Peptides against a protein of PDB entry 6UG1. Designs and how they scored, part 1

No score or structure here was measured in a lab: all are predicted.

Target 1, 304 residues: chain A of PDB entry 6UG1
Amino acid sequence: SNEERKRRKYFHMLYLVCLMVHGFIRNEWINSKRLSRKLSNLVPEKVFELLHPQKDEELPLRSTRKLLDGLKKCMELWQKHWKITKKYDNVGLYMRTWKEIEMSANNKRKFKTLKRSDFLRAVSKGHGDPDISVQGFVAMLRACNVNARLIMSCQPPDFTNMKIDTSLNGNNAYKDMVKYPIFWCEVWDKFSKKWITVDPVNLKTIEQVRLHSKLAPKGVACCERNMLRYVIAYDRKYGCRDVTRRYAQWMNSKVRKRRITKDDFGEKWFRKVITALHHRKRTKIDDYEDQYFFQRDESEGIPD
Target 2, 301 residues: chain A of PDB entry 6UG1 as posed
Amino acid sequence: SNEERKRRKYFHMLYLVCLMVHGFIRNEWINSKRLSRKLSNLVPEKVFELLHPQKDEELPLRSTRKLLDGLKKCMELWQKHWKITKKYDNEGLYMRTWKEIEMSANNKRKFKTLKRSDFLRAVSKGHGDPDISVQGFVAMLRACNVNARLIMSCQPPDFTNMKIDTSLNAYKDMVKYPIFWCEVWDKFSKKWITVDPVNLKTIEQVRLHSKLAPKGVACCERNMLRYVIAYDRKYGCRDVTRRYAQWMNSKVRKRRITKDDFGEKWFRKVITALHHRKRTKIDDYEDQYFFRRDESEGIPD
Below, numbering starts at 1 at the first letter of every chain, in headers, positions and changes, except where a header shows other numbers.
Peptide ipSAE was made for these designs. It is ipSAE averaged over its two directions, with the distance scale d0 held at 1.0 Angstrom where the peptide's residues are scored. Compare it between designs on one protein only; published cut-offs may not apply.
The geometry check fails a fold that doesn't show the stated peptide or that is severely misdrawn somewhere.

## One batch from the design tools (peptide; made by RFdiffusion4, then SolubleMPNN)

Design b1_p8_1_s1 (from b1_p8_1, 3 letters changed)
Fold by OpenDDE base, seed 4:
Structure b1_p8_1_s1 (fold): chain B 304 residues (1-304), chain A 8 residues (1-8)
Amino acid sequence: as target 1 above (304 residues)
Amino acid sequence: SLLPPESL
């Protein structure tokens, strides 16, 4: 019905806000001074120097290469620190079906919310789910004074899916779900004026995204619980930015149709949510990023 | 309010 379409849009919007607030809270927790002091001790001086290279005026790419090598070594150090990667309880923050939502509303399942103290202990011990691990990696980079962002791919239920039964088939549903991350890191390269993408946990990759990312879900089974629609960046100064354009190859042709921002009402609403979660002044880094997003929008063109 | 208006 038209009412069910409205209900699904409303629930999608509410769920999206809850996810974005969750990312904001986790981003605050990883700024913990106690955690920072502990995690800085994981990074040797030689690796710290690679994270903070001098600017090569002749070839800025040499400085970027040092930063990339430092980030690679940090990813290796993080893997040594991380002792136990827990499976997600159920689907974690991956996308739920409408049926799963309705069933969960009827079931008084008290989700055991992880407290700040438990999170800090989990990161400090190297014991938790992949999301906690990524968040801890961002905390380690921030402890080394790196301008690292926490990235969250928000997975609200698909309001464009009007099917009643959306039961997902298959023996490999968990493997397909976790094939691509929900959380990752971005690091500002002050030399190239670009964000570097770092997945320290899932794909264990560092990339400089041009047209596509390795972190963008591919294949039907992977996209059932991980649809790239809302990639939100949380910085160390409590900035909040939509960075979906970086990771979406087909933003205009495909991704936009699955976002609440497909219409002017949803766009205005989503901008209000971003603004409410953005607690810092604009910087030249935001200007370079917006210029990159503009160029990526022009280069995609209008979908045929 | 961060909540969507009811009139959607």
Scores: peptide ipSAE 0.023, ipTM 0.684, DockQ to the pose 0.791
Fold by OpenDDE base, seed 3:
Structure b1_p8_1_s1 (fold): chain B 304 residues (1-304), chain A 8 residues (1-8)
Amino acid sequence: as target 1 above (304 residues)
Amino acid sequence: SLLPPESL
C-alpha cells in the first residue's frame, strides 16, 4: 500500500539517524585521552616516523609510500594487539529485513548497549567484535597524531523493498554478511591531497580509491545485509561528512535510487542530519574532497 | 529537528 511505503520510508529515516548518532558516539569514545596513551605505546618510534614522513619536494609519491608503509606496519601491530575477535550478536549493525524488524518490535528485547567504560576496556584488552576492533585501530592512529577518520557504512532497512516477507534463506548468511566491513578507516595523505582507505580487520587492505573500492559489497548474497548507500566519515575534530561518492562506482545510476536523498525532501532532511552531527569549521581538506567528488560525478555522467 | 516529520 501507499501507507506501508510511507511507514517504511519513515522507519528507514529514523533507523538511519540512530545509526549515524551511534557512529558519532563511537567517534567521541575513540578520542579518549586514557585510551590514546595506552594505544600510542603499541607504535614504536620507527613506525611513527613512517606515519609522519618529511615532504619529498622532488617526488611527493616517496612521502606517500612511507605513509603507506607506516599504515601497513600499524595494521600488523594491530593484529598482534587484537586477541579475540567476537562474532556479532545476531546481525550486528548489518541490514535487517522488514520481517526481522516487525518480530523485534513484538519482542521487548533490550538491545545490549555497550557502555563507554566497557568499550574502552574491550579496545585496551584487544577483545571484541570487528567494529570495536576497527574503532580501536582508528584510536591508535589518532594517538599517533594521524588524521584518521572513522568510516561507517550505515545499513538502515531498504525502504525500496516493498515485499511483505523479506526473510533471507541463505545457509551461509553470516559468512556472506561479514565478507565486507561496516566500519573502516580513512587516513589523510597531505602529499597527494587524498584520503587513503584502510580496512585493518576484515580484508586487511590499504587502498587509494580512484573509481571503485574492494570494500564495496559485490554479489547478491553479500548485498542482502550490506548495501552501500550511506558511507559516513567521522573525523578527530567531530566533523561528519557523507563520503558515499568515494565508494559508490554507480552513485547516480544505482545508489541514489536506494537513498532517502532520491527526492528533494529527503535531500534537505539528510543535509539537516549531517549538519547537526558536523561540529567543526570547513577546512582545505574538505575542499579537496569536494573537488574529488565533483570529478567523480562528471566522470560517471547522467544515467541513461 | 532530526526526527523525520510525521507528515511523510
Scores: peptide ipSAE 0.022, ipTM 0.684, DockQ to the pose 0.753
Fold by OpenDDE base, seed 2:
Structure b1_p8_1_s1 (fold): chain B 304 residues (1-304), chain A 8 residues (1-8)
Amino acid sequence: as target 1 above (304 residues)
Amino acid sequence: SLLPPESL
């Protein structure tokens, strides 16, 4: 019905705000001075020097290579620190079906909200789910004065799915779900003027994204609970930016149709949500990023 | 308000 379409759109919007606020809160917890002091001790001086290379005036690429090597070593150090990867409780922050949402409204399952103290303890001890692990990795890089962003792929329920029953069929649903991350890291390369993508936990990869990322879900089974639609970046200064364009190969032709921003009302609303979560002034880094997104939009073209 | 309006 039209009523059910409205209800699903509304619930998608509400759920998206809750996810974006969750990312904001986790980004604040990452900035803990107590956690920073503990995590800085995991990074040897030689690795810190690689994270902060001098600018090579002859070949700026040499400085980028040192930074990439430093980030690789940080991923290795993080793997040594992280002792226990817990499974997600149910589906974690992956996408729920409409049936699961309806059933969850009837089931008073207390969502065990992780307290800030429990989060800081989990990161400090190296035990928790993959999201806590990625968030802790971002905290470690920030402790080393690296301009690292927390990235969150927000998974609100698919308001474009109008099926009554949206049950997912499949024996491997958890494996397919966790094949791609929900949280990752970006690091600013001051030499190339680009964001470097870092997945320290799931795919254990470092990328300089041009047209596509390995972190973008591929295949039907993986996309059932992880649809790349809202990739939100949270920086150390409480900036909040939509960076979906980086990771979406087909932003205009495919991804936009699955976003609330498909219409002018949704675009204006989503911009208000971003603005409410963006607590810093614009910087030249944002100008370089917007220029890159513009070039990516021109290169994709407008869908016919 | 960050919430969608009731009319949606």
Scores: peptide ipSAE 0.022, ipTM 0.680, DockQ to the pose 0.760
Fold by OpenDDE base, seed 1:
Structure b1_p8_1_s1 (fold): chain B 304 residues (1-304), chain A 8 residues (1-8)
Amino acid sequence: as target 1 above (304 residues)
Amino acid sequence: SLLPPESL
């Protein structure tokens, strides 16, 4: 019905705001001065120097290579720090079906909200789920004065799915769900004027995204609980930016059709949500990023 | 010390 379509659109919007606020709160928690002092001690001086290379005026690419090597060593140090990777409680922050939402509304399931103190303890001990591990890795890079963003792929329920029953059947459902991350890191490369993508936990990869990312979910089973639609970046200065264009190969042709921003009302609403979570002034880094997104829109072309 | 704006 039209009323069920409106209800699912509204619930998608509400759920998306709750996820984006969750990402904002986690981004504040990883800025903890107490956590920063503990995590800086994990990074030896030689690795710190690689994270902060001098500008090579002859070949700026040499400076980028040093930064990439520093980030690789930071991932190795992080693997040594992280002792226990816990499974997610149920599906974590992966996409729920409409049936799971209706069943959860009837069951007053006390979501055990992790307190700030428990999060800081989990990161400091190296014990937690993959999301806590990624968030802790971003905190370690920030403790080393690296301009690192927390990236969150927000997974609200699919308002374009009008099926009554959307039950997901399969023994491999958890394995397929966790094949791609929901949280990762981006690091600003001041030499190339680009964001470097870092997945320290799941794929354990560093990527300079051009046209496509390894972090973009592929295959039906993986996309059931992880649809690339709202990739939100949270910086150390409480900036909030939509960076979906970086990771979406087919933003205009495919991804936009699954976003609230497919219509003018949804675009204006989503812009208000981003603005409400963006607590810093614009910088030249935002200009370089917007220029890159523009070039990516031109190179994709107009969808048929 | 305010770190210079170029380090943001």
Scores: peptide ipSAE 0.007, ipTM 0.522, DockQ to the pose 0.018

Design b1_p8_1_s2 (from b1_p8_1 with F6E E7S)
Fold by OpenDDE base, seed 1:
Structure b1_p8_1_s2 (fold): chain B 304 residues (1-304), chain A 8 residues (1-8)
Amino acid sequence: as target 1 above (304 residues)
Amino acid sequence: SLLPPESE
């Protein structure tokens, strides 16, 4: 019905705000001075120097290579720190079906929200789910004065799915769900004027995204609970930016059709949500990023 | 140890 379409759109919007606020709160928690002091001690001086290379005036690429090597060593140090990776409770922050949402609304199951103190303890001990591990890795890089963003792929329910029963086939194994991350890191490369993508936990990869990312979900089974639609970046200065264009190869042809921003009302609403979560002034880093997104939109073209 | 200034 038209009413069910409106209801699903509204619930998608509400759920998206809750996810984006969750990312904002986690981004604040990883700025903890107490956590920063503990995590800086995990990074030896030689690795800190690689994270902060001198500018090579002849070949800026040499400085980028040092930064990439420093980030690789930080991933290795982080794996040594992290002792226990917990499985997600149920599906974590992966996408729920409409049936799962309806059943969860009827079940007054208090989601035990992890307290800030428990989060900081989990990161400090190296004991938690993959999201806590990624968030802790971003905190370690920030403790080393690296301009590291927390990236969140927000997974609200698919309001474009109008099926009554949206039950996933029972073969949707936990392995297929967690094949691609929901949280990762970006690091600003001041030499190349680009964001470097870092997945320290799941794929254990560092990439300089050009046209596509390895972190973009591929295959039916992986896309059922992980649809790349809203990739939100949270920086150390409480900036909030939509960076979906970086990770979406087919933003215009495919991804836009699955976003609330497919219509003018949804676009204006989503901009208000981003603005409410963006607590810093614009910088030249934002200008370089917007220029990159523009070039990516032109290069994709208008879908036929 | 002087943390180097916030690299712009």
Scores: peptide ipSAE 0.009, ipTM 0.568, DockQ to the pose 0.014
Fold by OpenDDE base, seed 3:
Structure b1_p8_1_s2 (fold): chain B 304 residues (1-304), chain A 8 residues (1-8)
Amino acid sequence: as target 1 above (304 residues)
Amino acid sequence: SLLPPESE
């Protein structure tokens, strides 16, 4: 019905705000001074020097290569720190079906909200789910004065799915779900004027995204609980930016159709949510990023 | 001013 379509859009919007606020809160928690002092001690001086290379005036690419090597060594140090990777409780922050939402509304299951103290303890001990591990890695890079963003792929229920029953096939569902991350890191490369993508936990990869990312979900089974639609970046200064354009090869033709921003009302609403979560002034880094997004939009062209 | 200076 038209009413059910309106209800699913409204619930998608509410769920998206809750996810974006969750990302904002986790980004505040990883700025903890107590955690920063503990995590800086995991990084030897020689690795710190690689994270902060001098500008090579002849070949800026040499400085970028040192930064990439420093980030690789930080991933190796993080693997040594992290002792226990817990499975997610149920689906974690992966996408729920409409049936799972209806069943959860009937069952007053207390959402086990992790407290700030428990999060800081989990990161400090190296015990937690993959999301806590990525968030802790971003905290370690920030403790080393690296301009590192927390990235969150927000997974609200699909309001474009109008099926009554949205039950998923049970076989291998968890393996396919966790094949691609929901949380990752971006690091500012001041030499190339670009963001470097870092997945320290899931794919254990560092990439300079041009047209596509390895972190973008591929295949039907992986996309059932992880659809790339809302990739939100949270920086150390409490900036909040939509970076979906970086990771979406087909933003205009495919991704936009599955976003609330497909219509003017949804675009204006989503812009208000981003603005409410953005607590810093604009910088030259934002100008370079917007220029990159513009070039990516022109290069994709208009969808047929 | 608690964050180390952004090395420009």
Scores: peptide ipSAE 0.008, ipTM 0.533, DockQ to the pose 0.017
Fold by OpenDDE base, seed 4:
Structure b1_p8_1_s2 (fold): chain B 304 residues (1-304), chain A 8 residues (1-8)
Amino acid sequence: as target 1 above (304 residues)
Amino acid sequence: SLLPPESE
């Protein structure tokens, strides 16, 4: 019905705000001074020096290579720190079906919300789910004075899916779900004027995204619970930015159709949500990023 | 060790 379409759109918007606020709160928690002091001790001086290379004026790429090597070593150090990766309870922050949402409304399942103290303890001990692990990795990089962003791929229910029964069939549903991350890291490369993508936990990869990312879900089964639609970046200064354009190869042709921002009302609304979560002034880093997004929009062209 | 100031 038209009412069910309105209900699903509204619920998608509400769920998206809740996810974006969750990312914001986790981004505040990883700025903990107590956690920072503990995590900085995991990084040897030689690795810290690689994270902060001098600018090579002749070949800036040499400085980028040092930074990438430093980030690789940080990822290895993080794997040594992290003792226990817990499975997600149910689907974690992956996309729920409409049926699962309706069933969860009826079942008073108290989602045991992790408290700030428990989060800080989990990160400090190296014991938690993959999301906590990624968030802790971002905290470690920030403890080393690296301009590291927490990235969240927000998975609100698909308001474009009007099917009543959206039961997901398959014995490998969890494996397919966790094949791609929901949280990752970006690091500012001041030499190339670009964000470096770091997945320290899931794919254990570092990439300089040009046209496509390894973190973008591929295949039907993986996309059932992980649809690339709202990739939100949270920086150490409480900036909040939509960085979906980096990770979406087909932003204009495919991704936009599945976003609330497909219409002017949704665009204006989503911009208000971003603005409410963006607590810093604009910087030249934002200008370079916006220029990159513009070039990516031009290079994608208009979908035929 | 004094963390060097963030050079932009």
Scores: peptide ipSAE 0.010, ipTM 0.568, DockQ to the pose 0.014
Fold by OpenDDE base, seed 5:
Structure b1_p8_1_s2 (fold): chain B 304 residues (1-304), chain A 8 residues (1-8)
Amino acid sequence: as target 1 above (304 residues)
Amino acid sequence: SLLPPESE
């Protein structure tokens, strides 16, 4: 019905705000001074120097290579620190079906929200789910004075799916779900004036995204619980930015149709949510990023 | 107001 379409759109918006606020709170928690002091001790001086290379004036690419090598070594150090990767309880922050949402509303399942103290303890011990592990990795890089962003792929229920039963019957549903991450890291490269993508936990990859990312879900089974629609970046200064354009090859032709921002009302609403979560002034880094997004929009074109 | 220089 038209009523069910309106209900699903509204519930998608509410769920998206809750996810974006969750990302904001986790981004605040990883700025903990107590955690920072503990995690800085995991990074030896030689790795710290690689994270902060001098500018090579002849060939800026040499400085970028040192930074990439420093980030690779930080991923290796993080794997040594992280002792226990817990499975997600149910589906974690992956996309729920409409049926699962309805059943969860009926079942008073006390979602045990992890307290700040328990999160800081989990990161410090190296015991937790993949999301806690990624968030802890971002905290370690920030403890080393690296301009690292927490990235969250927000997975609200698909308001464009109007099927009554949206149950997923796949035998490998968990393996397909966790094939691609929900959380990752970006690091600013001051030499190339670009964000470097880092997945320290899932794919264990470093990428300089141009047209597509390895972190973008591929295949039907993987896309059922992980649809790339709202990739939100949280920086150390409480900046909040939509970076979906980086990771979406087909933003205009495919991704926009699955976003609340497909219409002017949804665009204006989503901008208000971003603005409410963005607590810093604009910087020259934002100008370089917006220029890159503009060039990506021009190069994709308008879908016929 | 010494915000440490933004480590670009």
Scores: peptide ipSAE 0.009, ipTM 0.535, DockQ to the pose 0.018

Design b1_p8_1_s3 (from b1_p8_1 with F6E E8L)
Fold by OpenDDE base, seed 3:
Structure b1_p8_1_s3 (fold): chain B 304 residues (1-304), chain A 8 residues (1-8)
Amino acid sequence: as target 1 above (304 residues)
Amino acid sequence: SLLPPEEL
């Protein structure tokens, strides 16, 4: 019905705000001064020097290579720190079906909300789910004075799916779900004037994303619970930015059709949500990023 | 606070 379309759009918007606020709260928690002092001690001086290379005036790429080597060593140090990777409770922050939403409304299941104290203890001990592990890795880089962003791929229920029953049947449902991350890291490269993508936990990869990312979900089974639609960046200064354009090859032709921003009302609403979560002034880094997004929109072209 | 010169 037309009413069910309106209900699913409204519920998608509400759920998206709750996810974006969750990312904002986790980004505050990883700025903890107590956690920072503990995590800086995990990084030896020789690795810190690689994270802060001098500018090579002859070949800036040599400085970028040192930074990449420093980030690789930080991923190895993080694997040694992390003792227990827990499975997600149910589907974690992956996408729920409409049937799962209806069943969850009827069953008052107490979501075990992790408290700030429990989060800080979990990161400090190296015990938790993959999301806590990524968030702790971002905290370690920030403790080493690296400009590291927390990235969140927000997974609200698909308002474009109008099926009554949206049950997912599959023996490998959890394996396919966790194949691609929901949280990752970006690091500013001051030499190339670009963001470096870092997945320290899931794919254990470092990327300089040009046109495609390995973190973008591929295949039907993986996309059932992880649709790349709202990739939100949270920086150390409480900035909030939509960075979906970096990870979406087909932003205009495919991804936009599955976003609330497909119409003018949804675009204006989503801009208000981003603005409400953006607590810093604009910087020259934002100008370089917006220029990169513009070039990516021009290179994709208009969808047929 | 502006980002440190090191980030520019």
Scores: peptide ipSAE 0.019, ipTM 0.606, DockQ to the pose 0.018; fails the geometry check
Fold by OpenDDE base, seed 2:
Structure b1_p8_1_s3 (fold): chain B 304 residues (1-304), chain A 8 residues (1-8)
Amino acid sequence: as target 1 above (304 residues)
Amino acid sequence: SLLPPEEL
């Protein structure tokens, strides 16, 4: 019905705000001074020097290469720190079906909300789910004075799916779900004026994204619970930015159709949500990022 | 600016 379409659109919007607020809160928690002091001790001086290379005036690419090597070594150090990767409780923050939402509304299962103290303890011990691990990795880089963003791929229920039964049947559903991350890191490269993508936990990869990322879900089964639609960046200064354009190859043709921002009302609403979560002034880094997104929109063109 | 000048 038209009412069910409106209900699903509204519930998608509400769920998206809750996810974006969750990302904001986790971004605040990883700025913990107590956690920072503990995590800085994981990074030896030689790795810190690679994270902060001098500018090579002859070839700035040499400085970027040092930073990339430093980030690689940080991923190795993080793996040594992280002792226990827990499975997600149910589907974690991956996308739920409409049936699962309705069943969860009937089942008063209290979501065990992880408290800030429990999060800080989990990161400090290296015991937690992959999301806590990524968030802790961002905290370690920030503890080393690296301009690291927490990235969250927000997975609200698909309001474009109008099926009554949306149950996902399959024995491999968890493996396919966790094949791609929903949290990762970005690091500012001051030499190339670009964000470097870092997945320290899932794919264990570092990318300089041009047209596509390895972190973008591929294949039907993986996309059932992880649709790239709302990739939100949270910086150390409480900036909040939509960075979906970086990771979306087909932003205009494919991704936009599944976003609330497909219409002017949804775009204006989503901009208000971003603005409410953005607690810093604009910087030249935002100008370089917006220029990159503009060039990517021009290069994709308008979908026929 | 809230970022160090060195990161700009």
Scores: peptide ipSAE 0.021, ipTM 0.607, DockQ to the pose 0.019
Fold by OpenDDE base, seed 1:
Structure b1_p8_1_s3 (fold): chain B 304 residues (1-304), chain A 8 residues (1-8)
Amino acid sequence: as target 1 above (304 residues)
Amino acid sequence: SLLPPEEL
């Protein structure tokens, strides 16, 4: 019905705000001075120097290569620190079906909300789910004065799916679900004026995204619980930015059709949510990023 | 030291 379409759109919006607020809260927690002091001790001086290379005026690419090598070594150090990767409770922050949402509303499932103290202890011990591990890695880079931001792929229920039953086949569901991350890191490269993508936990990869990312879900089974629609960046200064354009090869032709921003009302609403979570002034880094997004929109062209 | 605005 038209009413069920309105209900699913409204519930998608509410759920998206809750996810974006969760990302904001986790981004505050990883700025903990207590955590920073502990995690800085994991990074040797030689690795710190690679993270902060001098600008090579002859070939700026040499400085980028040092930064990339420093980030690789940080990823290796993080693997040594992280002792226990816990499975997610149920589906974690991956996308729920409409049926799962309806069933969860009837069952007063005690969502064990992880407290700030428990999170800081989990990161310090190297014991937690993959999301806590990525968030801790971002905290370690920030402890080394790297301009690292937390990236969250927000997975609200698909309001464009009007099926009554959206049950997923159970057995392969977890492996396919966790094949691609929900959280990752970006690091500012001051030499190339670009964000470097770092997945320290899942794919264990570092990439300089041009047209496509390795982190973008591929295949039907992987996309059932991980639809790339709302990739939100949280920086060390409490900035909040939509960076979906970086990771979406087909933003205009495919991804926009699955976003609340497909209509003017949804676009204006989503801009208000981003603005409410963006607690810093605009910087020249935002200008370089917006220029890159513009060039990516021109290069994709108008969808047929 | 306040990092210059270009490094924020």
Scores: peptide ipSAE 0.018, ipTM 0.593, DockQ to the pose 0.018
Fold by OpenDDE base, seed 4:
Structure b1_p8_1_s3 (fold): chain B 304 residues (1-304), chain A 8 residues (1-8)
Amino acid sequence: as target 1 above (304 residues)
Amino acid sequence: SLLPPEEL
């Protein structure tokens, strides 16, 4: 019905705000001075020096290579720190079906909200789910004075799916779900004027995204609970930016159709949500990023 | 030595 379409759109918007606020709160928690002091001690001086290379004026790429090597070593150090990767309770922050949402509304299942103290303890001990692990990795990089962003792929229910039964079939649903991350890291490369993508936990990869990311879900089964639609970046200064364009190869032709921003009302609304979560002034980094997004929009073209 | 805040 038209009412069910309105209900699903509204619920998608509400859920998206809740996810974006969750990312914001986690981004505040990883700025903890107590956590920072503990995590800085995990990084040896030689690795810190690689994270902060001098600018090579002859070949800036040499400085980027040092930074990439430093980030690789940080991932290795992080794997040594992280003792217990817990499975998600149910689906974590992956996309729920409409049926699962309706069933969860009927069942007063208290979301066991992790408290800040419990999060900081989990990160400090190296015990938690993959999301806590990624968030802790971002905290470690920030403790080393690296301009690291927390990235969140927000998975609100698909308001474009009008099927009544949206039950997902299959014994491998968890493996397919966790094949691609929901949280990752970006690191500013001051030499190349680009964000470096770092997945320290799931794919254990570092990439310089040009046209496509390894973190973008591929295949039907993986996309059922992980649809690349709202990739939100949270920086150390409480900036909040939509970085979906980086990770979406087909932003204009495919991704936009599945976003609330497909219409002017949704665009204006989503911009208000971003603005409400963006607590810093604009910087030259934002200009370089916007220029990169513009070039990516031109390179994709208008879908026929 | 506190490395100066490199220009962003």
Scores: peptide ipSAE 0.019, ipTM 0.602, DockQ to the pose 0.014

